Peptides against a protein of PDB entry 3J47. Designs and how they scored, part 145

Target 1, 121 residues: chain A of PDB entry 3J47
Amino acid sequence: IRLTNQLKSLKGLQSKLKDVVEYLDKVINKELPINHTILGKLQDVFNLLPNLGTPDDDEIDVENHDRINISNNLQKALTVKTNDELMVIYISNLVRSIIAFDDLIENKIQNKKIQEQRVKD
Target 2, 69 residues: chain B of PDB entry 3J47
Amino acid sequence: YEEKEESNLAATKSMVKIAEQYSKRIEEEKELTEEELKTRYVGRQDPKKHLSETADETLENNIVSVLTA

## One batch from the design tools (peptide; made by RFdiffusion4, then SolubleMPNN)

Design b2_p29_8_s3 (from b2_p29_8, 18 letters changed)
Fold by OpenDDE base, seed 3:
Structure b2_p29_8_s3 (fold): chain B 121 residues (1-121), chain C 69 residues (1-69), chain A 29 residues (1-29)
Amino acid sequence: as target 1 above (121 residues)
Amino acid sequence: as target 2 above (69 residues)
Amino acid sequence: STEELNEGLERQQQASKLLREIQKELEEK
């Protein structure tokens, strides 16, 4: 569900970018006036998300290599940071699993003691 | 798109809190383990159950964190 | 850092808001 929602958002952005490109082509061809509102919003998006919509999918922002970013290009640059965060999450899950196993073992021991008590009665 | 965006925003907010909650979750896990150990020695079932439930909640939170990361 | 992550999240929220506005404009055409 979450991944699907993220993909949908990305598709929406892609569609918008396509519309902007088509609009720019029409303006270049003198067919339509410039939509200043859409262009302004697009510029704001680019300012907030560096390298968003850039043609180079391999572009890496070296300054942000320690930050997780939603943008694919920036996220690639931040791969090291992402890996560190994932490692921490993995360790946490492992610890939780160990605790769960400890509880299961204890429950099994208690059940055995209860059965032994019933046999003595 | 709106529902997806809302979900992504919620996930991101959760990630921000994860760093702070992570330390607390580790402590909660330790407390649960201590209660389990105490229950094992004292034979009090209720504290042991509570510890197990806390550990499960901690595990679930970690899984959600992985899904949001 | 947690602070850097929060800044990234804030930027993402702003970008999402802008994206919704653009989608609304596209639907109006």
Scores: peptide ipSAE 0.460, ipTM 0.828, DockQ to the pose 0.601; fails the geometry check
Fold by OpenDDE base, seed 4:
Structure b2_p29_8_s3 (fold): chain B 121 residues (1-121), chain C 69 residues (1-69), chain A 29 residues (1-29)
Amino acid sequence: as target 1 above (121 residues)
Amino acid sequence: as target 2 above (69 residues)
Amino acid sequence: STEELNEGLERQQQASKLLREIQKELEEK
């Protein structure tokens, strides 16, 4: 269930990212005005995507003109904050995984001790 | 613009709250690890099990937080 | 082996310590 939910979330994010890219392309081509709703959705996607912390994505936001820059700056700030939160979550998950591994190791050690005790008996 | 700013502020506040919850979960995980370490030394399975359970709960909460974020 | 398990545990402890340090740094920011 949990893995399935994670996959579903990832798929949703992927779809949203695609939509954002398509929207951004249309905006760049001056085919569509900047849609605030799409930007909000993009922010949501960026908040969901831990990978936006790569420097390369930060550079893409810097090149666009002044008005886009303010909305982009707030969006960037929110993205950075979201990235920080995602980073914390990632670290926490890593720690939990490590703890789970420790428990597994401990269980194996205990099992070995039990087996050794059985051989002695 | 104002509505967007307000929404962003609300989102930021929510993220801060999630971060605090995450910090608490990390602490719970540490406690579990310490109990596991103690159990390894004492040979008592119960404290180790409790630590493992707490770590699992912390992991689950982090995953839920990631999904909610 | 028991030795491999102990090494794994040590690595896990180091990782946990590092994660705690990172968490502290994040809290300080």
Scores: peptide ipSAE 0.412, ipTM 0.856, DockQ to the pose 0.017; fails the geometry check
Fold by OpenDDE base, seed 5:
Structure b2_p29_8_s3 (fold): chain B 121 residues (1-121), chain C 69 residues (1-69), chain A 29 residues (1-29)
Amino acid sequence: as target 1 above (121 residues)
Amino acid sequence: as target 2 above (69 residues)
Amino acid sequence: STEELNEGLERQQQASKLLREIQKELEEK
């Protein structure tokens, strides 16, 4: 469900970008007037969104590599942050698994003791 | 698109809380281990079982958090 | 940090709102 919703949002963005490109082509061909309102809103979107489509995405400030700074419009920086978060989650899951195993071992020991008592009776 | 956006927003809000909850969950896991140790000494199954259940719940929450991240 | 994540989420919400507005304007043409 969550992944599907993310995909849907991405598709919506893709469709919008396509519409903008088509509009720009029509303006170049003098078929339609320039919609200044749409262009302004689009510019605002690009300023708010990570610079996913700009060539500047290749300029990774190496100093920010270890920090998931969402403010860094660099997709790569976001990827590094995501990786760090995933590592933390992984470690947490591992710890939980270890605790669960410890409990299982204890349960097994208790069951063995119960069986031994039953044999003595 | 709107439903997906709402879901993503909810997930992001959950992620903010997860960081705080993670620290708390680690502490809860330690408490469960202590209860298990006490159960070993006293021979009472109930505290040990409770600790195990809490550990399992903590694990499940971590998995959900990973899926949401 | 949690604060950085929250800021990112807020930006995402604003961007999504703007995208919806653009979509509405495109549909009106």
Scores: peptide ipSAE 0.466, ipTM 0.833, DockQ to the pose 0.549; fails the geometry check
Fold by OpenDDE base, seed 1:
Structure b2_p29_8_s3 (fold): chain B 121 residues (1-121), chain C 69 residues (1-69), chain A 29 residues (1-29)
Amino acid sequence: as target 1 above (121 residues)
Amino acid sequence: as target 2 above (69 residues)
Amino acid sequence: STEELNEGLERQQQASKLLREIQKELEEK
């Protein structure tokens, strides 16, 4: 279940990243205008990421935010991209942590079984 | 403006690449979990340990990615 | 170790929630 959820989350993130790339390509090609609403929502997500990530991630987000404040639309786009990257990294870290926990649980279960066998002997 | 857009596009492409790499890592992690499940039946501690180590390596790689981002 | 696992699970749930929010934003395009 946990692995499936992680995979689903990763797939969702991948799809989102693809959509963002496609959108950016269309903007670059002047096929579509910049969607400020999407950028705003993405920024909101990034603002939530520090609350979800490690303190080190917060520093990265702050530094990136400061860098983004210097440059108009590009910086916003870079901020959004950076936020997406941070989100991906955060999710990746969470997934890895979950896998590590699953392994830890399995190891504990095995250790308990070994102990039970030793007690029976 | 054009330079900014190009930079954003490049950044987005990089993000997609990272997402793909992440997906691959998740798949590798799943494979390790399957090996752990198999090892659970065999009663060998070594495969479980190996899976755990691989998960840890994946975590470390993510941390490094965060630090380098 | 059980407490740590629960904390990790909670973090994962938070990340999943965030991803869902991001997905919703993408769907709005």
Scores: peptide ipSAE 0.446, ipTM 0.850, DockQ to the pose 0.080; fails the geometry check

Design b2_p29_8_s4 (from b2_p29_8, 16 letters changed)
Fold by OpenDDE base, seed 1:
Structure b2_p29_8_s4 (fold): chain B 121 residues (1-121), chain C 69 residues (1-69), chain A 29 residues (1-29)
Amino acid sequence: as target 1 above (121 residues)
Amino acid sequence: as target 2 above (69 residues)
Amino acid sequence: SKEELNEGLERQEKARKLLREIQKELEEK
Protein backbone atom coordinates (compact mmCIF):
# COMPACT_ATOMS: atom_id res chain seq x y z
CA ILE B 1 0.00 0.00 0.00
CA ARG B 2 2.63 2.60 1.00
CA LEU B 3 4.90 1.85 -1.94
CA THR B 4 1.92 1.98 -4.25
CA ASN B 5 0.92 5.34 -2.84
CA GLN B 6 4.45 6.64 -3.27
CA LEU B 7 4.52 5.45 -6.85
CA LYS B 8 1.17 7.07 -7.53
CA SER B 9 2.40 10.33 -6.01
CA LEU B 10 5.52 10.19 -8.14
CA LYS B 11 3.47 9.53 -11.26
CA GLY B 12 1.17 12.40 -10.36
CA LEU B 13 4.15 14.67 -9.89
CA GLN B 14 5.61 13.60 -13.19
CA SER B 15 2.36 14.25 -15.01
CA LYS B 16 2.00 17.62 -13.36
CA LEU B 17 5.54 18.60 -14.23
CA LYS B 18 4.88 17.67 -17.82
CA ASP B 19 1.71 19.75 -17.86
CA VAL B 20 3.55 22.69 -16.33
CA VAL B 21 6.28 22.47 -18.93
CA GLU B 22 3.71 22.36 -21.71
CA TYR B 23 1.92 25.33 -20.20
CA LEU B 24 5.14 27.30 -19.86
CA ASP B 25 6.01 26.58 -23.47
CA LYS B 26 2.62 27.87 -24.57
CA VAL B 27 3.05 31.00 -22.46
CA ILE B 28 6.52 31.62 -23.88
CA ASN B 29 5.06 31.31 -27.35
CA LYS B 30 2.28 33.77 -26.34
CA GLU B 31 -0.36 31.18 -27.18
CA LEU B 32 -1.82 31.35 -23.67
CA PRO B 33 -1.91 34.03 -21.02
CA ILE B 34 0.27 33.60 -17.97
CA ASN B 35 -1.64 31.98 -15.15
CA HIS B 36 -0.35 33.92 -12.20
CA THR B 37 -1.80 31.50 -9.68
CA ILE B 38 0.03 28.52 -11.14
CA LEU B 39 3.24 30.51 -11.38
CA GLY B 40 2.88 31.65 -7.79
CA LYS B 41 2.42 28.08 -6.61
CA LEU B 42 5.41 26.95 -8.63
CA GLN B 43 7.46 29.69 -7.02
CA ASP B 44 6.31 28.49 -3.64
CA VAL B 45 7.41 24.97 -4.50
CA PHE B 46 10.80 26.28 -5.54
CA ASN B 47 11.09 28.27 -2.34
CA LEU B 48 10.49 25.09 -0.38
CA LEU B 49 13.51 23.58 -2.07
CA PRO B 50 16.49 23.98 0.24
CA ASN B 51 18.98 26.41 -1.17
CA LEU B 52 22.00 24.18 -1.31
CA GLY B 53 24.16 27.30 -1.13
CA THR B 54 27.43 25.59 -1.90
CA PRO B 55 28.12 27.65 -5.02
CA ASP B 56 31.60 26.13 -5.22
CA ASP B 57 31.30 24.77 -8.71
CA ASP B 58 31.12 28.06 -10.66
CA GLU B 59 30.08 26.39 -13.87
CA ILE B 60 27.12 28.69 -14.58
CA ASP B 61 25.62 26.38 -17.15
CA VAL B 62 21.95 26.80 -18.27
CA GLU B 63 19.24 27.71 -15.68
CA ASN B 64 17.28 24.51 -16.34
CA HIS B 65 20.20 22.30 -15.47
CA ASP B 66 20.64 24.31 -12.33
CA ARG B 67 16.99 23.79 -11.44
CA ILE B 68 17.29 20.09 -12.08
CA ASN B 69 20.49 20.04 -10.07
CA ILE B 70 18.81 21.96 -7.26
CA SER B 71 15.94 19.50 -7.33
CA ASN B 72 18.43 16.65 -7.39
CA ASN B 73 20.42 18.17 -4.56
CA LEU B 74 17.25 18.59 -2.56
CA GLN B 75 16.27 15.05 -3.34
CA LYS B 76 19.74 13.95 -2.32
CA ALA B 77 19.49 15.86 0.92
CA LEU B 78 16.07 14.37 1.57
CA THR B 79 17.47 10.95 0.78
CA VAL B 80 20.29 11.48 3.26
CA LYS B 81 17.80 12.54 5.89
CA THR B 82 15.66 9.52 5.14
CA ASN B 83 18.72 7.31 5.45
CA ASP B 84 19.52 8.84 8.81
CA GLU B 85 15.99 8.20 10.01
CA LEU B 86 16.16 4.61 8.82
CA MET B 87 19.46 4.20 10.61
CA VAL B 88 17.98 5.47 13.85
CA ILE B 89 15.04 3.11 13.50
CA TYR B 90 17.36 0.22 12.78
CA ILE B 91 19.49 0.95 15.83
CA SER B 92 16.37 1.22 17.97
CA ASN B 93 15.10 -2.11 16.74
CA LEU B 94 18.47 -3.66 17.43
CA VAL B 95 18.48 -2.31 20.97
CA ARG B 96 14.98 -3.63 21.57
CA SER B 97 16.01 -7.03 20.26
CA ILE B 98 18.99 -7.10 22.58
CA ILE B 99 16.80 -6.25 25.55
CA ALA B 100 14.33 -8.95 24.60
CA PHE B 101 17.18 -11.42 24.32
CA ASP B 102 18.47 -10.47 27.75
CA ASP B 103 15.01 -11.06 29.18
CA LEU B 104 14.88 -14.48 27.56
CA ILE B 105 18.21 -15.38 29.10
CA GLU B 106 17.02 -14.25 32.49
CA ASN B 107 13.81 -16.24 32.15
CA LYS B 108 15.81 -19.33 31.26
CA ILE B 109 18.06 -18.86 34.26
CA GLN B 110 15.05 -18.49 36.53
CA ASN B 111 13.45 -21.60 35.09
CA LYS B 112 16.63 -23.56 35.71
CA LYS B 113 16.76 -22.37 39.30
CA ILE B 114 13.15 -23.40 39.83
CA GLN B 115 13.87 -26.84 38.41
CA GLU B 116 16.93 -27.26 40.62
CA GLN B 117 14.91 -26.35 43.68
CA ARG B 118 12.23 -28.87 42.76
CA VAL B 119 14.82 -31.62 42.43
CA LYS B 120 16.26 -30.82 45.86
CA ASP B 121 12.68 -31.03 47.49
CA TYR C 1 -3.86 10.05 -5.81
CA GLU C 2 -5.69 11.85 -3.02
CA GLU C 3 -6.09 8.75 -0.88
CA LYS C 4 -2.42 7.92 -1.28
CA GLU C 5 -1.47 11.47 -0.45
CA GLU C 6 -3.61 11.40 2.67
CA SER C 7 -2.02 8.12 3.70
CA ASN C 8 1.46 9.53 3.09
CA LEU C 9 0.60 12.65 5.04
CA ALA C 10 -0.65 10.59 7.96
CA ALA C 11 2.47 8.44 7.81
CA THR C 12 4.69 11.53 7.72
CA LYS C 13 2.94 13.00 10.74
CA SER C 14 3.33 9.68 12.52
CA MET C 15 7.04 9.63 11.70
CA VAL C 16 7.51 13.12 13.11
CA LYS C 17 5.76 12.08 16.29
CA ILE C 18 7.85 8.93 16.52
CA ALA C 19 11.02 10.95 15.97
CA GLU C 20 10.07 13.28 18.79
CA GLN C 21 9.33 10.43 21.18
CA TYR C 22 12.20 8.19 20.08
CA SER C 23 14.72 9.58 22.54
CA LYS C 24 12.27 9.17 25.39
CA ARG C 25 11.56 5.58 24.37
CA ILE C 26 15.27 4.80 24.34
CA GLU C 27 15.57 6.13 27.85
CA GLU C 28 12.56 4.11 28.98
CA GLU C 29 14.16 1.01 27.49
CA LYS C 30 17.35 1.65 29.44
CA GLU C 31 15.39 2.09 32.63
CA LEU C 32 13.65 -1.22 32.10
CA THR C 33 16.96 -2.97 31.50
CA GLU C 34 18.37 -1.50 34.67
CA GLU C 35 15.30 -2.65 36.57
CA GLU C 36 15.78 -6.16 35.21
CA LEU C 37 19.37 -6.12 36.40
CA LYS C 38 18.26 -4.98 39.83
CA THR C 39 15.53 -7.62 39.89
CA ARG C 40 18.08 -10.33 39.19
CA TYR C 41 19.90 -9.28 42.31
CA VAL C 42 16.81 -8.79 44.51
CA GLY C 43 15.04 -11.94 43.27
CA ARG C 44 11.73 -10.16 42.59
CA GLN C 45 10.12 -11.23 39.31
CA ASP C 46 7.82 -8.24 38.96
CA PRO C 47 10.45 -5.62 38.00
CA LYS C 48 11.97 -7.99 35.45
CA LYS C 49 8.61 -8.64 33.87
CA HIS C 50 7.93 -4.93 33.71
CA LEU C 51 11.28 -4.32 32.04
CA SER C 52 10.57 -7.03 29.48
CA GLU C 53 7.16 -5.59 28.73
CA THR C 54 8.57 -2.10 28.27
CA ALA C 55 11.28 -3.43 25.98
CA ASP C 56 8.63 -5.18 23.90
CA GLU C 57 6.58 -2.01 23.67
CA THR C 58 9.66 -0.09 22.60
CA LEU C 59 10.34 -2.69 19.90
CA GLU C 60 6.79 -2.50 18.64
CA ASN C 61 6.96 1.27 18.46
CA ASN C 62 10.20 1.06 16.50
CA ILE C 63 8.64 -1.39 14.06
CA VAL C 64 5.69 0.94 13.55
CA SER C 65 8.15 3.78 13.02
CA VAL C 66 9.97 1.78 10.36
CA LEU C 67 6.72 0.99 8.63
CA THR C 68 5.74 4.66 8.65
CA ALA C 69 9.19 5.95 7.58
CA SER A 1 19.62 15.43 13.88
CA LYS A 2 16.10 14.46 14.89
CA GLU A 3 15.10 18.09 14.71
CA GLU A 4 16.47 18.42 11.20
CA LEU A 5 14.59 15.28 10.22
CA ASN A 6 11.36 16.68 11.59
CA GLU A 7 11.93 19.89 9.67
CA GLY A 8 12.50 17.87 6.53
CA LEU A 9 9.27 15.97 7.08
CA GLU A 10 7.42 19.24 7.54
CA ARG A 11 8.92 20.57 4.32
CA GLN A 12 7.84 17.43 2.51
CA GLU A 13 4.32 17.86 3.80
CA LYS A 14 4.27 21.46 2.58
CA ALA A 15 5.58 20.36 -0.79
CA ARG A 16 2.83 17.74 -1.03
CA LYS A 17 0.19 20.35 -0.24
CA LEU A 18 1.57 22.64 -2.90
CA LEU A 19 1.60 19.80 -5.41
CA ARG A 20 -2.06 19.13 -4.70
CA GLU A 21 -2.89 22.77 -5.20
CA ILE A 22 -1.03 22.86 -8.49
CA GLN A 23 -2.86 19.71 -9.58
CA LYS A 24 -6.18 21.37 -8.77
CA GLU A 25 -5.23 24.43 -10.77
CA LEU A 26 -4.17 22.31 -13.73
CA GLU A 27 -7.45 20.42 -13.60
CA GLU A 28 -9.41 23.67 -13.58
CA LYS A 29 -7.65 24.59 -16.67
Scores: peptide ipSAE 0.423, ipTM 0.833, DockQ to the pose 0.580; fails the geometry check
Fold by OpenDDE base, seed 5:
Structure b2_p29_8_s4 (fold): chain B 121 residues (1-121), chain C 69 residues (1-69), chain A 29 residues (1-29)
Amino acid sequence: as target 1 above (121 residues)
Amino acid sequence: as target 2 above (69 residues)
Amino acid sequence: SKEELNEGLERQEKARKLLREIQKELEEK
């Protein structure tokens, strides 16, 4: 059940990333306006992500987060179109972070099972 | 202004391409996760671990691609 | 720990909910 839910979440994230890419293409083509609500929700998702990292992963995540923030600030200062691109990048990073988190949870569950088995032996 | 617009358009196109590649990589990761799920049902850790590792590699590659973009 | 695992799972569920909401908004466009 938990693994299935994790897989479903990953699938959902992948689908969302695809939709974001499609949205960005439409924005580039001036077919759709920028959705600020999507950006806000993505930020909320990032804020909800647990600190997933081993120290090395934390540095990578912090660096990525800083780059995203810098890029968002630059594009907000430049053009709406650039903001959409940054949004896609942000969503992509969020999805990756979620996948990594899912894997970490799975690893922890496995480790716990191994420990429980060792205690029973 | 025009040069900036062209640069932004090119960047957006590149990002779309990266997103497509990412989507494909995510699908590969999902396949690995499904194998992991199957492995959990069978109680075999090795296939699950391998799937997780492949997913991680895919994610890393995607991160690098996004950072390069 | 078991508690840390549960917290991780709860956070994951929250993230999933947010992702579903974003997907819904994208579909409405």
Scores: peptide ipSAE 0.377, ipTM 0.820, DockQ to the pose 0.190; fails the geometry check
Fold by OpenDDE base, seed 4:
Structure b2_p29_8_s4 (fold): chain B 121 residues (1-121), chain C 69 residues (1-69), chain A 29 residues (1-29)
Amino acid sequence: as target 1 above (121 residues)
Amino acid sequence: as target 2 above (69 residues)
Amino acid sequence: SKEELNEGLERQEKARKLLREIQKELEEK
């Protein structure tokens, strides 16, 4: 579900970018008026992208090399942060797994003791 | 798209919550380990079971956090 | 830091909101 939603979001972004490109081409050709609202929102997205550092957005922005580099650096920084967070989660999961394993071992020992008592009876 | 966006928003909120809960979960895990040690020492099944259940809950929360991350 | 994580999360939420708005605008065309 989550991966599918991420893919859908990426596809939506791709479709939107395509539509924006097509719109820009039409505007350049004077076939359609400039939709300032769409351009403003797109600009806002581009301004947020460097702040958000999402990997998916960095691959799409081929044209603005400097913004791409900033986005890539931010993405890298966010990737590092995400990696750190994932590492913490991983360690936590490992610790929980160890605790659960200890409990399982103790349960097994208890079960063995119960079986030994039953054999003596 | 809307469903995915909603899911992403929920995931983002969960990530913030994970950061807050992580330290608490580590402490809870330590308490569980101590309780297990006490249960092993006392030989009482009930405290041991409770510790195991709490450890499992902590594990589940961590897994959900990983899946959200 | 926890604060930095929260800021990152808030930024992510803003980006998602913006993406939805852009999708709505594209649908209106």
Scores: peptide ipSAE 0.427, ipTM 0.836, DockQ to the pose 0.624; fails the geometry check
Fold by OpenDDE base, seed 2:
Structure b2_p29_8_s4 (fold): chain B 121 residues (1-121), chain C 69 residues (1-69), chain A 29 residues (1-29)
Amino acid sequence: as target 1 above (121 residues)
Amino acid sequence: as target 2 above (69 residues)
Amino acid sequence: SKEELNEGLERQEKARKLLREIQKELEEK
């Protein structure tokens, strides 16, 4: 559901960007007037978008880059932060998994003891 | 789109909260492990079960966090 | 830092809001 929603948001953004590009092309071609409101909002979006740094900067792992669809340069910094957060989440998951395994082992041991008691009885 | 955005916003807010709760969850996990250890020694099933349940809850929360991230 | 995370979250919320506004404007067209 969440991934689908994110994809939907991205698709919406993509569609909007496409519409803006098409609009801009039409304006350039003098076919349509510039929608000032849309342009203003786009400018605001671009201003909120971190500077799209040159693509040449370091291999942000493609997987992390694909998941964090927020704007590129701040995305890099945010990607680093997100990476840190993801690392924390990962570690937490590992710890939880270990605990769960420990519990499973204990349950198994208990079950074995119960079976042994039943055999003695 | 809006529903997804709302979900993403909620998820993001949840992530911040999760970051705060993460430390607490880690502590809870440790407590569960300690209870399991204690239960192994005492032979009382109830504390062990409780520890296991808390660990599971912690795991579930982490999974949800990962899915949200 | 937690503060930086919160700032990032706030920025994300702002970006989402802007995206919604842009979507609304596109729909009005």
Scores: peptide ipSAE 0.451, ipTM 0.839, DockQ to the pose 0.667; fails the geometry check

## One batch from the design tools (peptide; made by RFdiffusion4, then SolubleMPNN)

Design b2_p30_1_s1
Fold by OpenDDE base, seed 4:
Structure b2_p30_1_s1 (fold): chain B 121 residues (1-121), chain C 69 residues (1-69), chain A 30 residues (1-30)
Amino acid sequence: as target 1 above (121 residues)
Amino acid sequence: as target 2 above (69 residues)
Amino acid sequence: DKKKEEEQLKFLELQIKMQKELLEYGKTLE
């Protein structure tokens, strides 16, 4: 059972990788737009499984090296783009947090004024 | 796997939309900050409140974007 | 890429400004 499940998972991963490759080829050919979410997930997969998708340099025929390098470069570029987008989102969240903090401070000031007024009454 | 791919596709589309809106949200946040600053100096509560609300909306949208990413 | 970086910088500057304002406001409450 455990071995069977592992094999199934591996087969699923292989199929998914194939689909990703096909998608990337279409993107390279400008047949389809780059799907950032797919790329993000792919990046996550690569981060979790370092070197799993990088064929060992020793087994890649020299002719495939150029293609793989190009693919890797494109994937890297997509990764960079995703990182940039995430960075923008992060910065935006920070800004919103700061604004919210400002509002909290203002609310606190108002509450203090209300309390002072109540004490005077 | 297909479900994950579909989910990823949907997320990607959402991210693109978020990216388009992000620039506008940044500008809105800037406006709110200016209003807040003015409110602090002038003591006008209404502009500050409006700025705060806009900032909150911007934050919420960013959070949704992060969750979708 | 440069344009994005510039935008990020502007956003950061805005954040810093807002933080400073908050700090100043906080001081007024003390």
Scores: peptide ipSAE 0.397, ipTM 0.845, DockQ to the pose 0.015; fails the geometry check
Fold by OpenDDE base, seed 3:
Structure b2_p30_1_s1 (fold): chain B 121 residues (1-121), chain C 69 residues (1-69), chain A 30 residues (1-30)
Amino acid sequence: as target 1 above (121 residues)
Amino acid sequence: as target 2 above (69 residues)
Amino acid sequence: DKKKEEEQLKFLELQIKMQKELLEYGKTLE
């Protein structure tokens, strides 16, 4: 059930992402007007989705002063920043997990020693 | 644009601060690991436990940071 | 951005080191 729900959610997200991409492409091609509400929602989605990938240094093409590019660049920058923060958090959690693992190993060693002593008695 | 830039700058500064905190937490974790290692060599259970506890605290802080981001 | 990247790299290096140490320790237990 949980896995199925996760899969469903992921599929829904994927579909939505595809729709957004298609919309953005249409906006870029001037086929549709820019919908600020959609962009805002997309930003919210990006803020919620940790991009675990090292954002490739996509050269922010500084050249096109179009307001749209600035908004996209800002969104990208915010996304990158959010990703970086999430990455730091992820790494920190990994480190903690490693420490916890080390402790578990030590506990296991101690337990083995105790068992060995019991066998000798 | 200026307001957005300012907001981004503030956010960036916040991220730097978080990174610094993370680095400090990593250092604390290393210290705990070293204490654990020392405890392993000495066979003293108490230092190892303390290291483990500190590591757990570091993890908790990271989790809280993730939840807050 | 570069400073942040460097910090991330350092953190990753630390993680890798810790993971390697744990792996080595695990091997000694076996």
Scores: peptide ipSAE 0.384, ipTM 0.837, DockQ to the pose 0.018; fails the geometry check
Fold by OpenDDE base, seed 5:
Structure b2_p30_1_s1 (fold): chain B 121 residues (1-121), chain C 69 residues (1-69), chain A 30 residues (1-30)
Amino acid sequence: as target 1 above (121 residues)
Amino acid sequence: as target 2 above (69 residues)
Amino acid sequence: DKKKEEEQLKFLELQIKMQKELLEYGKTLE
């Protein structure tokens, strides 16, 4: 039950991320007007998401960098903060997974012992 | 600017709270791991089960936190 | 920020330790 709920939650997150990507692509392609509210929410989401590999910022042209840099600096700061939070969440999940794995191993060991005893009887 | 600052402050406070909760969860997980280790040595199934359950609960809470964030 | 980083590091260390223990346990089952 718990694992199933976790999987469901993860799938939900994945779906949301996909929607965000699709929206961003549409904005980039000028298929949709930039909705500031959506962008703000996306920024919040990104700030909540741990830094997945930031693609190398190399090619973003220098001139638009300043205004975008202030917004990007705030976004970067928010992104950094969000990344930190996401990292904490990620680490926590890893710890839980490890504990669950430990339990699984222990259960397997016990099962093997029970089987060995049954064979001796 | 002021509204944004206020929102950022609120978000920051929320993050601090989450971090504190995370630290507590980590400590709980450590305790469970020690119990499992002890159970492994003592050969008692019950302590191991309890540790596993606690670990699972910790994981679930983390997942819920991620989903809520 | 530094305190948070330290906490994250501690958590990571815990994870690594737990993973190692699980791995060792898995080997004993084989």
Scores: peptide ipSAE 0.399, ipTM 0.837, DockQ to the pose 0.017; fails the geometry check
Fold by OpenDDE base, seed 1:
Structure b2_p30_1_s1 (fold): chain B 121 residues (1-121), chain C 69 residues (1-69), chain A 30 residues (1-30)
Amino acid sequence: as target 1 above (121 residues)
Amino acid sequence: as target 2 above (69 residues)
Amino acid sequence: DKKKEEEQLKFLELQIKMQKELLEYGKTLE
C-alpha cells in the first residue's frame, strides 16, 4: 500500500511536471502570457528538485536584465532554497529506501530460514 | 524591494523549519535502524520490525514533503 | 547461510554509513 501510494505520488508529480513543461513551452511559443504564479510554483518545484539538470545557465536571455534580475535573484534564491529543500527531501527518501531495503533483506533471510526449517521437517 | 525581502525572509524561515523537520525525521529513521540492528543481535523480531516501520514512515513523510513542496 | 548473513550485515552497515553521510550532508546544508 505505501509503495503504491509512493508510486502514485511520483506519477502525480511527473504529470504535474509535464503540465509545467507544456505550459513553459506555450509561454516560450508566445501562445500564452507568462503567468507569474505558475512560474513561482515552478521555481518552488525546481527548488525542491535539486538533481533535475540545472537548466544550463546559458539561455537565460541577458537582455531584460534589471526587472528580470530582481525576479531572477528572487527566483534564484527561491531556486536555491528549493534546491536545498529538494536535497533534504531526496536524502530523506534515500534513507527511507535504504531502510526499506534492509528490511526486505532481513525478511528474505527470515523467509529462507523458515523454508530451510520446513525442508528439514 | 522591501516586499521581496520580506517574502525571501519568510521563505527562508519556512525552509529552516522544513530542514528542522527533516533533521527530526532523519533522527527517527536512525532510531529505527538502531532498533533493527539491536533486534538482529538480540534475535527479537519486534524491534527490527518497529525500526523498519519507523524508517518506512520517515521515508513516506519525506516523499509527501517532496510532493507537497 | 553465514555468507548471506554476512552480506546482509555488510549491506546494513553500508546503509547506515550512507544514512550518516546523508545526515551530515543535510547538516552542512542547514
Scores: peptide ipSAE 0.403, ipTM 0.837, DockQ to the pose 0.015; fails the geometry check

